# Peptides against a protein of PDB entry 6FRK, part 287

Target 1, 411 residues: chain A of PDB entry 6FRK
Amino acid sequence: NEEVLNAMLKEVCTALLEADVNIKLVKQLRENVKSAIDLEEMASGLNKRKMIQHAVFKELVKLVDPGVKAWTPTKGKQNVIMFVGLQGSGKTTTCSKLAYYYQRKGWKTCLICADTFRAGAFDQLKQNATKARIPFYGSYTEMDPVIIASEGVEKFKNENFEIIIVDTSGRHKQEDSLFEEMLQVANAIQPDNIVYVMDASIGQACEAQAKAFKDKVDVASVIVTKLDGHAKGGGALSAVAATKSPIIFIGTGEHIDDFEPFKTQPFISKLLGMGDIEGLIDKVNELKLDDNEALIEKLKHGQFTLRDMYEQFQNIMKMGPFSQILGMIPGFGTDFMSKGNEQESMARLKKLMTIMDSMNDQELDSTDGAKVFSKQPGRIQRVARGSGVSTRDVQELLTQYTKFAQMVKKM

## One batch from the design tools (peptide; made by RFdiffusion4, then SolubleMPNN)

Design b2_p28_1_s4 (from b2_p28_1, 16 letters changed)
Fold by OpenDDE base, seed 1:
Structure b2_p28_1_s4 (fold): chain B 411 residues (1-411), chain A 28 residues (1-28)
Amino acid sequence: as target 1 above (411 residues)
Amino acid sequence: SEKEKEEKNLKLILKLLEEKAKKKLEEK
């Protein structure tokens, strides 16, 4: 029994290391799992694999819980949120994502650019803020980030803003001058929350970076970025362990809406390659895909039209990056779609939709769309000419439609 | 082929949408 446990724990530890979980945390997890597993219960014929997976899951849930309640903004108050993090962490983009998140919830939100070190930092923030219709402050002439931050905070306090987000200078190196500047800004503006932004793709370096920030600045919250496809998120565990601060949000892509509140259970499920069924359900609910009662009824009756397929492709494209959708499906791990394969898949869906845009209502609404085209080959040529594609591309679409319609009928 | 993987993935998404649709209809 102990040999089997040790072999299975070795596989789990390997998978966690491949997921960028820190070696020290993996060792601690292994010891905690060994202590939590009753070897006598493992003898009773229970699925040893499921028991170990459940024990690992429970211990990972404890590792992402710092035992500290996350800070939340108070409605009707002025909440100052200071962002800190290295250059390239996605800090500036994350400021805009958080501002947009609160704005969509009906908070009076603004952005301050106190990054004087990076040329074009203010232009980048201004561009992002303008696109999102978020009020912003910064200077092209003032070089002291303390002055800019103080003036911006005072301005937006006087204008009764509820969420005041301050973006600071990020540097490539952990320079003492960066931490001194951050401390001076923090002392001047007295933030209600200090958010450390961490890039999940830095893997094993997450612990050392998160610790260096916590040792110099009173980090109270963590946001993890670049949790799109490649980063398995194991570095997030290292950030929580080092900062003793909760993860409050995650960045899941490049779009301003690729930002979600952190949920422990879905995150650990994704980290273990179990998928995020709950997040998939939530995204499908947010898209109001349920408002298509007509589609649901057609699917129940084994009916599927080219229009129904078009609407499903629109829905898939609205769900965001196809890699994220697939990464939420159990057994479709993050390795299934490289960024290249995602763009190619989306381009393919757009091409299929462009072909269908050249179809008429009789062709789109037919329960036997493939037979309509097979009976009148001139329709294929018309659609091919209208969409600027080959007759072969139209035939490939009709072949795909036929395979989907046959699947719906077997359901 | 990559095309066959994409077709399989699209089929899986359609299946998940259908399973969700069935659950919502059982709750009504």
Scores: peptide ipSAE 0.000, ipTM 0.300, DockQ to the pose 0.027
Fold by OpenDDE base, seed 4:
Structure b2_p28_1_s4 (fold): chain B 411 residues (1-411), chain A 28 residues (1-28)
Amino acid sequence: as target 1 above (411 residues)
Amino acid sequence: SEKEKEEKNLKLILKLLEEKAKKKLEEK
């Protein structure tokens, strides 16, 4: 019994070290998980494998929780968000993603380019902001980032912007001049939140980098970038430890929409390569809902149909605490949970199901449902008419399906 | 293999456990 636990913990520890987890934390995790299981085994008669998985998961939830509540912007106030991070971290792209996220939520959002060091920084920000229809500020002539940041913040405060995002200069290395500049900007604009942007692909360097930023600037939030299906998200944890700050968002790709609020449970599940779907399936199985073996088998083959999505929505509606379950579904966690209470989220699922009720078997059972609709746009109009919704509502459903199906194919 | 997925999965879990452990060491 102890040998099986030690073997599983060894596999876990090996896996984490290969995910660029710091060896000290892996050791402490192993001890904490071992201690937690030894206490629970005495009480519950549960299957040891499930207990180990639960103990590991529970201790991970604790690790992503810095014990500090994530900063959230206040509606109707002027919220200044300063971005800090190395060049190549995806900082500038992440500023645009965050601005677009808040704009889509109905926040009056703007961007300030206070990066005077990188040639074309302002042009890049301007290009991204213009594509997203986000108001922006910057200078081609002002070389002092403090002046640009101060003037831009003042301008957008006077124009009653609610979200004022300031992109700062990044360096390729930790340079004292960068930290001094960041401190001067922070002191001048007095940001409500300082966001450290970290590239997940830098692995073991995440801790040292995050610490260097926290030691110089009062980092209050972390955003982790490049969490595509290949990125070892473990460096994100090193940033949370070093900064003592919560991860607030993750970047999951190159597109402006490849950006989601950080959720501990889905992140841990994805980190565990259990995928949001496997964690969902496990939770479905714990709830003793209908046999999902057929769905699991399809998902293992990278097959995901609109019918499979419909069946998942039915299962979710059966499970209760809807907010916890939708958070585990890739692509649904951000758009569905963001605007409403549990009742509004259920109403949205019911609306999507009603749209799918107007689809035919060829559309529902296609492994590329979005392509079926794109090849024959008349199908969108038929489904829209049949379900009493706009063609836009059908297109939004197909966009969500496509995002989900792409995640299933990456699993 | 399913085993390599499970190993990759466990890998990311322990990284989250590592970070809280450091915070507890810095609070002492």
Scores: peptide ipSAE 0.000, ipTM 0.278, DockQ to the pose 0.011; fails the geometry check
Fold by OpenDDE base, seed 5:
Structure b2_p28_1_s4 (fold): chain B 411 residues (1-411), chain A 28 residues (1-28)
Amino acid sequence: as target 1 above (411 residues)
Amino acid sequence: SEKEKEEKNLKLILKLLEEKAKKKLEEK
């Protein structure tokens, strides 16, 4: 057991390092987990496994939790949110995504373009804002971002906007002039929240960059962009540590809707290389399947019965959009469902369940259900007659079950 | 609570990582 737990901790540390998590944070996690085990071992004589799992869990949560409560806008107030970050971080796009998020939540939202450095910054913001029907402010002639930001904030305050988002200039280099301009804007508009936007792909450089912003302005929130499939996002933890500021949102693509509130658990799962499993776990937990622990324990033992498959089909039918579930279950996605319509897919599942409704408990609860049917072909004929299907349909079900049971054994 | 759900999910992830680690030790 102790060797397995040490191997698990090693796998966690390796996955975090592969996700671009700063080596100092990973070392600190390892040391804190060891110290917690040693302290709890001395104190409680409790099950070492549960203690280690709990210690690892606490330290993983601590990596993403700076111990500071995330800023939230106050309803019926004028909330000024200033965005800061490097050019190419997705800052301008993220301003539009955040504005759209709050607008969809019934907040009166607006955008201000105080980026005077980048040619076409205002046109880009205007284009994004217009598509989303978000009110915007900016200038084609004013070159002082302080003037633009101040005038825009005043205008939208006077118009009783609740969420006033200010986009600032981003530059490629840490130029003192840029940081001074950013500080001047912050001092002029007195934002309720300063959001540091970072690209998840920057990796280990995130700490130094995030620190440079925090040393100049009071960064209180982090938004991580480009958390689509390739970016592991471990550099975001360095930004959290450097800024002492929580991640509040993540950008998951190019579309204005590819933006979600930060959740600790899905993010940690992605860092651990378990992204697809997380979505499965979330869906399985949303179903309030009391048997989730029992199912996972069965799957761990490579046990998969026809009853377990039936229960999974019932769960799939309860979850709704079948395409979203199958893509999340390892090995279900490719072979089980023909590229057909979702309705045809649900009809196929319902047909398979109807076949299984004609099976007996011995057939359903057998760990080798296909072999039970192969040894006694008369069972196939009984089930076929009972469900009103062909013997071929029953054989196809058993073939599918065998493929699944083999996949579960390989898991 | 959302926090209890998050804890349950992360404990599940850790259980899966433990089994993966166990399999890697059994293959050696």
Scores: peptide ipSAE 0.036, ipTM 0.622, DockQ to the pose 0.018; fails the geometry check
Fold by OpenDDE base, seed 3:
Formats: C-alpha cells, sequence, structure tokens
Structure b2_p28_1_s4 (fold): chain B 411 residues (1-411), chain A 28 residues (1-28)
C-alpha cells in the first residue's frame, strides 16, 4: 500500500512540477498528502487513485488560500487600486481588463497611466481605454510618476469615480529604482489596494519575483496573467505563498474580456488537467440566456435545429474568446488555447452564422435540417449565393449540424 | 485537422448545455 501511494504521489509531484509549481511547495504538499491519507482507509478497498487525487486537490486548495480575505471595492466610495509588476507581466493590459470588468458591473471606473519610463505607455493605455470607453489620465510631458498619479487620483476623486486604477512603471528586471518609484507612488496616492500582476509563464521564478515585490510594497492582491498559454498556473501558488495575498483575477488572453474573477476550485481543477467545468458553468450562468429552458427541453427530447445551433454559436461568442471556453473543458489540451487559433475559430463561427443568416425559417426550425436540404438541393445553392460562400461550405455546415444533432440524441 | 476542431467545438456546446441542465436540476 505505501509503495503504491509513493508511486502515485511521484506521478502527481511530477505533474505539479510540469505545471510550474515550486519544488518546495510540491515537497510540502507530498508530506501533507501523506499525513492526510489514512492508510487503513486505503486498505479497505477504496479507490486509491481517487483518494490520492482528492487529498492532493484539498492540499492544493489550501496552498491557493492565503487565509486572508480578498479586498473588495466599496460601492459609492473612491477606491484607489495601484498596479505593480514587471514589464511584460501584462500589467498595463490587466489594468484595462480590470477597469472594463468593473465598468461592466456598473462601477464608475477610470485609468491613470503613471508609467513614464516606457515610451508609448500612455498611448497604449489611451488606445485600450478609448476602445473600452473608460476615462483615462496621463501626461506626455510630466516625467515624475508621483505627480501624474497624484494629479490623476485627485482629478478622479473630485469627479466621484468609484474605481481609480493606477498603472505604474515596470522594468525588465527587479531594480531598486523600480521599487523606490513604486514606494513613492504608493505613499503619495495611499491606495486602498495594491495589486501585483504576475506572468504565469515565468514558472519557477514566480516565488522570488512575488517576494521581491511584497518585501518593498504592501501587496494585498495578486492577478495572474498568461494562463491562456502553456503555463498551467502552478506559479500562482508560489505568488500566494510569497505575498500572503489572494489571487483576485486571472488573465486568460489578450482580449479585454479575457479576464475573470479567480475561483479556487476551477483553477486547481485546471492545474491538475481535470478541466474547468465549474468556471464553464459559471460563464454559462452569467449569460442571461432566457431561452436556455426551451433549449434544454428540446435537448431532452433529442431535438436540435439549425436555429438552436445558431443560438449556441451566439452564446459562445458572448462568453468571450472561444479558446478560453475550450480550455475550460476536460480533455481540450492547451493546444486549443493558442492565440492564433482563437481568432480563426471566431471567424469560422461568424462564417457559419452568416451561412445560417441566409437560411429561411423552415430550414432553421426543422428538426432534420440536413434532410430538408438533401431533399431540395436547390436550397443549398440559394443559401450559398445569399451568404457569398461555396455550396461546399453550406454542405460542410450541414455535416457539422448533423454530427451535432447526433450527439444531442445520445445525451 | 479543421474537422477535429469543429467536432471539439460541438462537444463544447454539448457539455455547456449538459452542465447548465444539471445546475437547473440541483436548484429544484
Amino acid sequence: as target 1 above (411 residues)
Amino acid sequence: SEKEKEEKNLKLILKLLEEKAKKKLEEK
């Protein structure tokens, strides 16, 4: 029994190391799992693999919990949120994502660019903010980030903004000048929350980097970026351990919507390669899809129309980038999360929808849409001409629909 | 292959619907 436990723990430890979990945390987890496993219960014929997986999952949940409640903004107050992190961490992009998140939740949100070190930082922030219709502040002439941050915070406080996000300078590496600048900005603006932005792709360097920031500034929250890439996010555990601060959000791509509240269970499930079914369910529930009852009822009856497929494509497009949704499903490997495939996948969904926009109600609402087209091939030619596509593209759509309808009948 | 991507996308929609159906059953 102990040999089997040790072998399974070795596999789990290898998988965690391959997920960029810090070697110290993996060792500690191994000891904690060994201590939490009742060897007598393992002898009683319980599924040893499930028991070990559950114990590992429980210990990973504890590693992501710093034991500190996450800071949350107060409605009707002026909440100042300062961002800190290295250049290339996704800090500036994350500021815009957080601002957009709160704006969509009905908060009066603004952005301040206090990055005077990077040429074009303010232009980049301005472009992102303008696209999202987020008010912004910065300077092309002022070189002191303390002055810009102070003036911007004062301006937006006077205008009764509820969420005031301050983006600071990053550097390519940890430098004393960066930490001094961050401390001066923090002292001047007195932020309600300091958010450390960490790139998950730096792997084993996450602990040392997170610690260096926490030792200089009072980091109270962590945001982990680039969880859309090959990084499984194991470095996030190191950031929590080093900062003793909760992860509040994760960045899952380059789009402004590629941002979600951190959830412990989905994150650990993804880290273990179990997929993020729970986060998928939550994204599906955030879609106020009033028509979902009618669809569920149709699915229970094994009915699925081209219109039902169209509505599901609209739903996927409303959920944000298709790659993120795919990455939340168990057995969809990280290869589906590749950025190049996302735009192509969305363009393909849009093309399929454009083909369906050229269909009539009889074609869309038929429980056997493919048979309607097979009985009257002239319909394929009409739809192809109406949508500006080949008859082959319409036939491919009908083939996809047929496969989908067959899967629905098996549910 | 593009066809495998499509089949995966379709499986996604199905799982999404299945999990939403399960949650609605747990809330009754």
Scores: peptide ipSAE 0.008, ipTM 0.338, DockQ to the pose 0.065; fails the geometry check

Design b2_p28_3_s2 (from b2_p28_3, 14 letters changed)
Fold by OpenDDE base, seed 5:
Structure b2_p28_3_s2 (fold): chain B 411 residues (1-411), chain A 28 residues (1-28)
Amino acid sequence: as target 1 above (411 residues)
Amino acid sequence: DEELKKLLEALKELNLLLQQLEKIQNET
């Protein structure tokens, strides 16, 4: 029994190391799991694999809990939120995502660009803010981030903004002068919350980076980005351990909506490759799929039209990046989340929708849409011309539809 | 809950189809 336990723990430890969990945390977890498992209960015929998975799950839940309550903004007050992090961590994009999240919740939100080091930082923030209709402040001429941050915070306080987000220059661990500038900004604006933005893809470097920020500024919150990639997010455990600060949000993709509140259970389930059924249910419920009762009823009757397929593609696009939805379904391996495939998959869905936008109601609402096109080949040529695609692209769509409609008829 | 499960199954099947098609397109 101990040999079997040690073999299974070795497999779990290997999978956690492949998930970028720090080697010290994996060793400590192995000892804690080994001490928590009753070997006598394992001898009684209980599923040894399930017991080990449950013990590992419980210990991982403890590792993401810093024992500190997350900061929350106060309604009707000015809440200053300062962002800190490495260059390329997704910090600037995450500022816009957080501002948009609070704006959608009915908060008066604004953005300040205090990144004077990176050329085009203000243009990038301005572009993101303008697209989301978020008020912004910054300078093309002022080079002191303390002046920009102070003036911007004062301006938006006087205008009674509730959420004031300050983006700073991306730093590297080797630049003490840049950490001093970050501390000067923090001292000038007196933020209510300092958010460390961490890239999940930096793997084993997460601990040393998170610690370097916490040693210089009072990091109170963590946001983990790029969880849409191959990174399982094991580095997030190292950031929590180093900062003693809760993860408050996760960035799951490139879109402004690819941002969600951190949930411990779904995150650990995903880290273990169990999927995120709960987060999938929540995302599906946020889409108000009550309007899909008519579609579910059609599917129950084995009816599926090109319009029903179009509506499903719209729903998939509203749920966010397809890779994220898949990564939430148990048994879809992490290999599905290749960054290149997500934009390409969304571009393919948009192309298919553009082909269907050139179809008429008789074609879209037919219970046998493929047969309508097969009986009158001139329809394929019309749709191809209308959508700017080849007749082959339309035939491929009809072949796809036919396969799906045949599956629905077997359900 | 049962309707949500059916929709999730349908979306999963649609996805498996899209993946099979992507694989066929990359092999051609």
Scores: peptide ipSAE 0.009, ipTM 0.323, DockQ to the pose 0.080
Fold by OpenDDE base, seed 3:
Structure b2_p28_3_s2 (fold): chain B 411 residues (1-411), chain A 28 residues (1-28)
Amino acid sequence: as target 1 above (411 residues)
Amino acid sequence: DEELKKLLEALKELNLLLQQLEKIQNET
């Protein structure tokens, strides 16, 4: 039993190291898991694999919990949020994403560009803010970030903004001059929250980087970016350990909507390569998708109809943002999240559903829907006219259905 | 658990199809 435990722990440790989890944290986790597993309970015929996975999962959950409650903005107050992080961390993009998130939640939100070091920083922020209809402040002439930050914070305080986000300079390397500038800005504006933005793709460097920021400024929150790349986000554990600060949000792509509140369970499941099976189960259960049993039974038999596809589109629409659903599905590489404007993907789903709404029950319930249309091309023209689309759009839908139905037959 | 895994794989593929449709629409 101990040999089996040690072998499985070795596989888990390897997977965690491949996920950019810090070697020290992996060692500590191994010891904690080994101490938490009752070998007598393992002898009693419990699924040893499930027990080890659960123990690993539980210890990873503890590693992302700093034991400190995340700062949350107070409604009807002026909340100043200062962003800190290296250049290329996605800091400026993340400022815009956070501003947009709060704006969509009905907060009076604004952005301040206090990055005087990077040429075109203000133009980039202005472009992003304007697209999102977020009020912004910055200067083309003022070179002191302290002055810009102070003036911008004062302006937006006087205008009764509730969320005031300050983007600071980021450099390619940790430099003393950057840390002094950040400290001067922090002292001048007295932020209610300092957010450290970390690129997940830096891997093992996350601990040292996060520590360097925490040692200079009072980082109270972490945002992890580029969880849409090959980075499994193991560096996030290192950032939490170094900053003793919770992860509050994650960036899952380049789009302004590719931003979500951090959830421990989904993140750890993804880190382990399990996907967010639990979060999917929870969402499936929360949605009372009782009809899933009938669908699962059809899928087991390799049967898939246009109606079954329509019901899946309805389920996806009920689950909310498409990007979030994707991030939850096991083995969806983050490369899948990067390509879609969530609104555009939802509009396409709705278009496909509108095409299917013009189909009859014989077409929808056929186990070979594409063959029904191929045998009687007049059906394509009827559906196209009924849905206000081209015959090409209907053919594209049928092509997609055929690909999906072929995959279901292989499952 | 296996049934849910199959459903998730099906949802996965459905989404692949949606992204392919997305790409086609952005190229037109």
Scores: peptide ipSAE 0.012, ipTM 0.347, DockQ to the pose 0.177; fails the geometry check
Fold by OpenDDE base, seed 4:
Structure b2_p28_3_s2 (fold): chain B 411 residues (1-411), chain A 28 residues (1-28)
Amino acid sequence: as target 1 above (411 residues)
Amino acid sequence: DEELKKLLEALKELNLLLQQLEKIQNET
């Protein structure tokens, strides 16, 4: 039993290391899991794998909990949020995402560009802010980030903004000068929250980088970016451990809406390849699919039409990047999160929808759409010609619909 | 919550179908 436990723990430790979890944390986790597992219960024929997975899950939840309550903005107050992080971490994009998040929640939100080092930083922020209709401040002539940050914060305080987000420079090459600048900005504007932005793809470097920031500035929150790629986010555990600060949000793509509040359970589930069912539920709820009541009522009666399938494809396309949706479903590995597969999957959904756009209401609204086409094969040829596809492509769609309609009838 | 679970199950099944189809398309 101990040999089996050690073998299974070795596999889990390997998977966690492949997920960019720091080797020190993996070693600590292994010892904590060993101490938490009752070997006598494992001898009694319980599913050893499930027990180990549960113990690992529980210890990972502890590693992502810094024991500190996340800072939250106060309604009706002026909340200054300073962003810190390396260049290429997605910091500037994340400032815009956070501003957009609060704006959509009915907060009076603004952005300040205090990145004077990166050429075009202000233009990038201005472009993102303008597209999202977020008020912004910055300078093309002022080179002191302290002056820009101070003037911008004062301006937006006087205009009664509730959320004032300050983007700072992210220098790669001069850590000391970056940290001095960050400290000077922080001292000048006295932020209510300092957010460290971390790229999930930097793997084992997350601990050292996060520590370097925490040792210089009072980081109180972490945002993890680039969780849409191959990065499983294991480096986030290292950032939490180093900063002793909670993860508050995650960046899940390149779009301004590819941003979500951090949830511990879904994140750990995704890290373990168990999927994020809760995040999928939240995304489905955020879509305000009011039309879902009529669909749900049809599904309860085992009714499923080609129109219902078309509406589901529209809903899937509205849920955001297909890779993210797939990555939230248990058993869909990180390989489905590849940008290539997402474009192909979306192109395929669009092709299927284009085929259905060439169908008539009688075909779309039939409770047995496949039988309508089987009784009159000339319909397949009409739809194929109308959509510019082969008769085989239409038959494949009808075969898919039939499989889905059969599953709905079993529900 | 039960209705949402059913919808999520249906969406999972739809995604499984889409994946099976991608697999068939990549094998052809």
Scores: peptide ipSAE 0.008, ipTM 0.324, DockQ to the pose 0.147
Fold by OpenDDE base, seed 2:
Structure b2_p28_3_s2 (fold): chain B 411 residues (1-411), chain A 28 residues (1-28)
Amino acid sequence: as target 1 above (411 residues)
Amino acid sequence: DEELKKLLEALKELNLLLQQLEKIQNET
């Protein structure tokens, strides 16, 4: 039993090290898991794999929990959020993603560029902000980031902005001058939250970088970027351990929508290759379940219509990026997120919906939609003409519907 | 929890069907 435990722990430790989890944290986790596993309970015929996975999961959850409640903005107040991080961490892009996230939630949000060090920093922020229709402030002439940050924060406070995001200079090296500048900015604007932005792709360097920032500035939150299909989330654990600060959001791609609230359980589940069941649950629950209850009842009875498929396509489109939804489903590994042209998949969904928009209620609400079309082939030609597609495209849709309806009947 | 699991399985299968549609369209 101990040999089996040690072998499984070795595999988990290898996977965590491959996932860029710091070697000290992996060693500590191994000892904690060994102490949490009752070998006597393992002798009683319990699924040893399930027990070890549960113990590993529980200890990883503790490593991501700094024991400090994440800061949250207060509605109707001015919340100043200062961003800090290295150059290339995705800090400026993440400022825009966070601003867009709050704007979509109905917060009055703005951006301030206090990066005077990098040529074109203000142009980059302005470009991102303009695309997202987010108000912004910065200067082409002022070289003091303290002045820019102070003036921008004052301006947006006077205009009753609720979320005021300040982007600061990032450097390639941990230079004392950068940290002094960040402290001067922080002292001038008195931020409600200081967010450290970390690139997940830096791997084992995450701990040392996160610690260097925490030792110089009062980091209260972490955002981990570049958690696309290639980035191993293990550096996030190192950042939490070093900063003693919660991860509040993750960046999952290059698009402004490739940004989500951090959830501990889903993240650890994904890190272990178990999928993000809870995040998928929560995304499904964020879709007003009232419309889904009627669908769930139909699915329970093995009923599935073309309308039910249309509603599912609408739900998938509402859930945001298709790659993120797929990456939340257990067994859709990271490789699935990396290979999918998300825009192409959404365009395909939209094409299928456009075909269904040319169908009538009798066709959409039939429990055997394919049979309605097979009995009257003239319907296929009507739908094809109405949607501007070939009769073949309509037949392909009906073939896919039939496959799905057969799977629903087997559930 | 069982209902949600069934919905997730259905969404998974829908996604697999979308991927199959994707392959068919890339082969045509």
Scores: peptide ipSAE 0.009, ipTM 0.319, DockQ to the pose 0.146

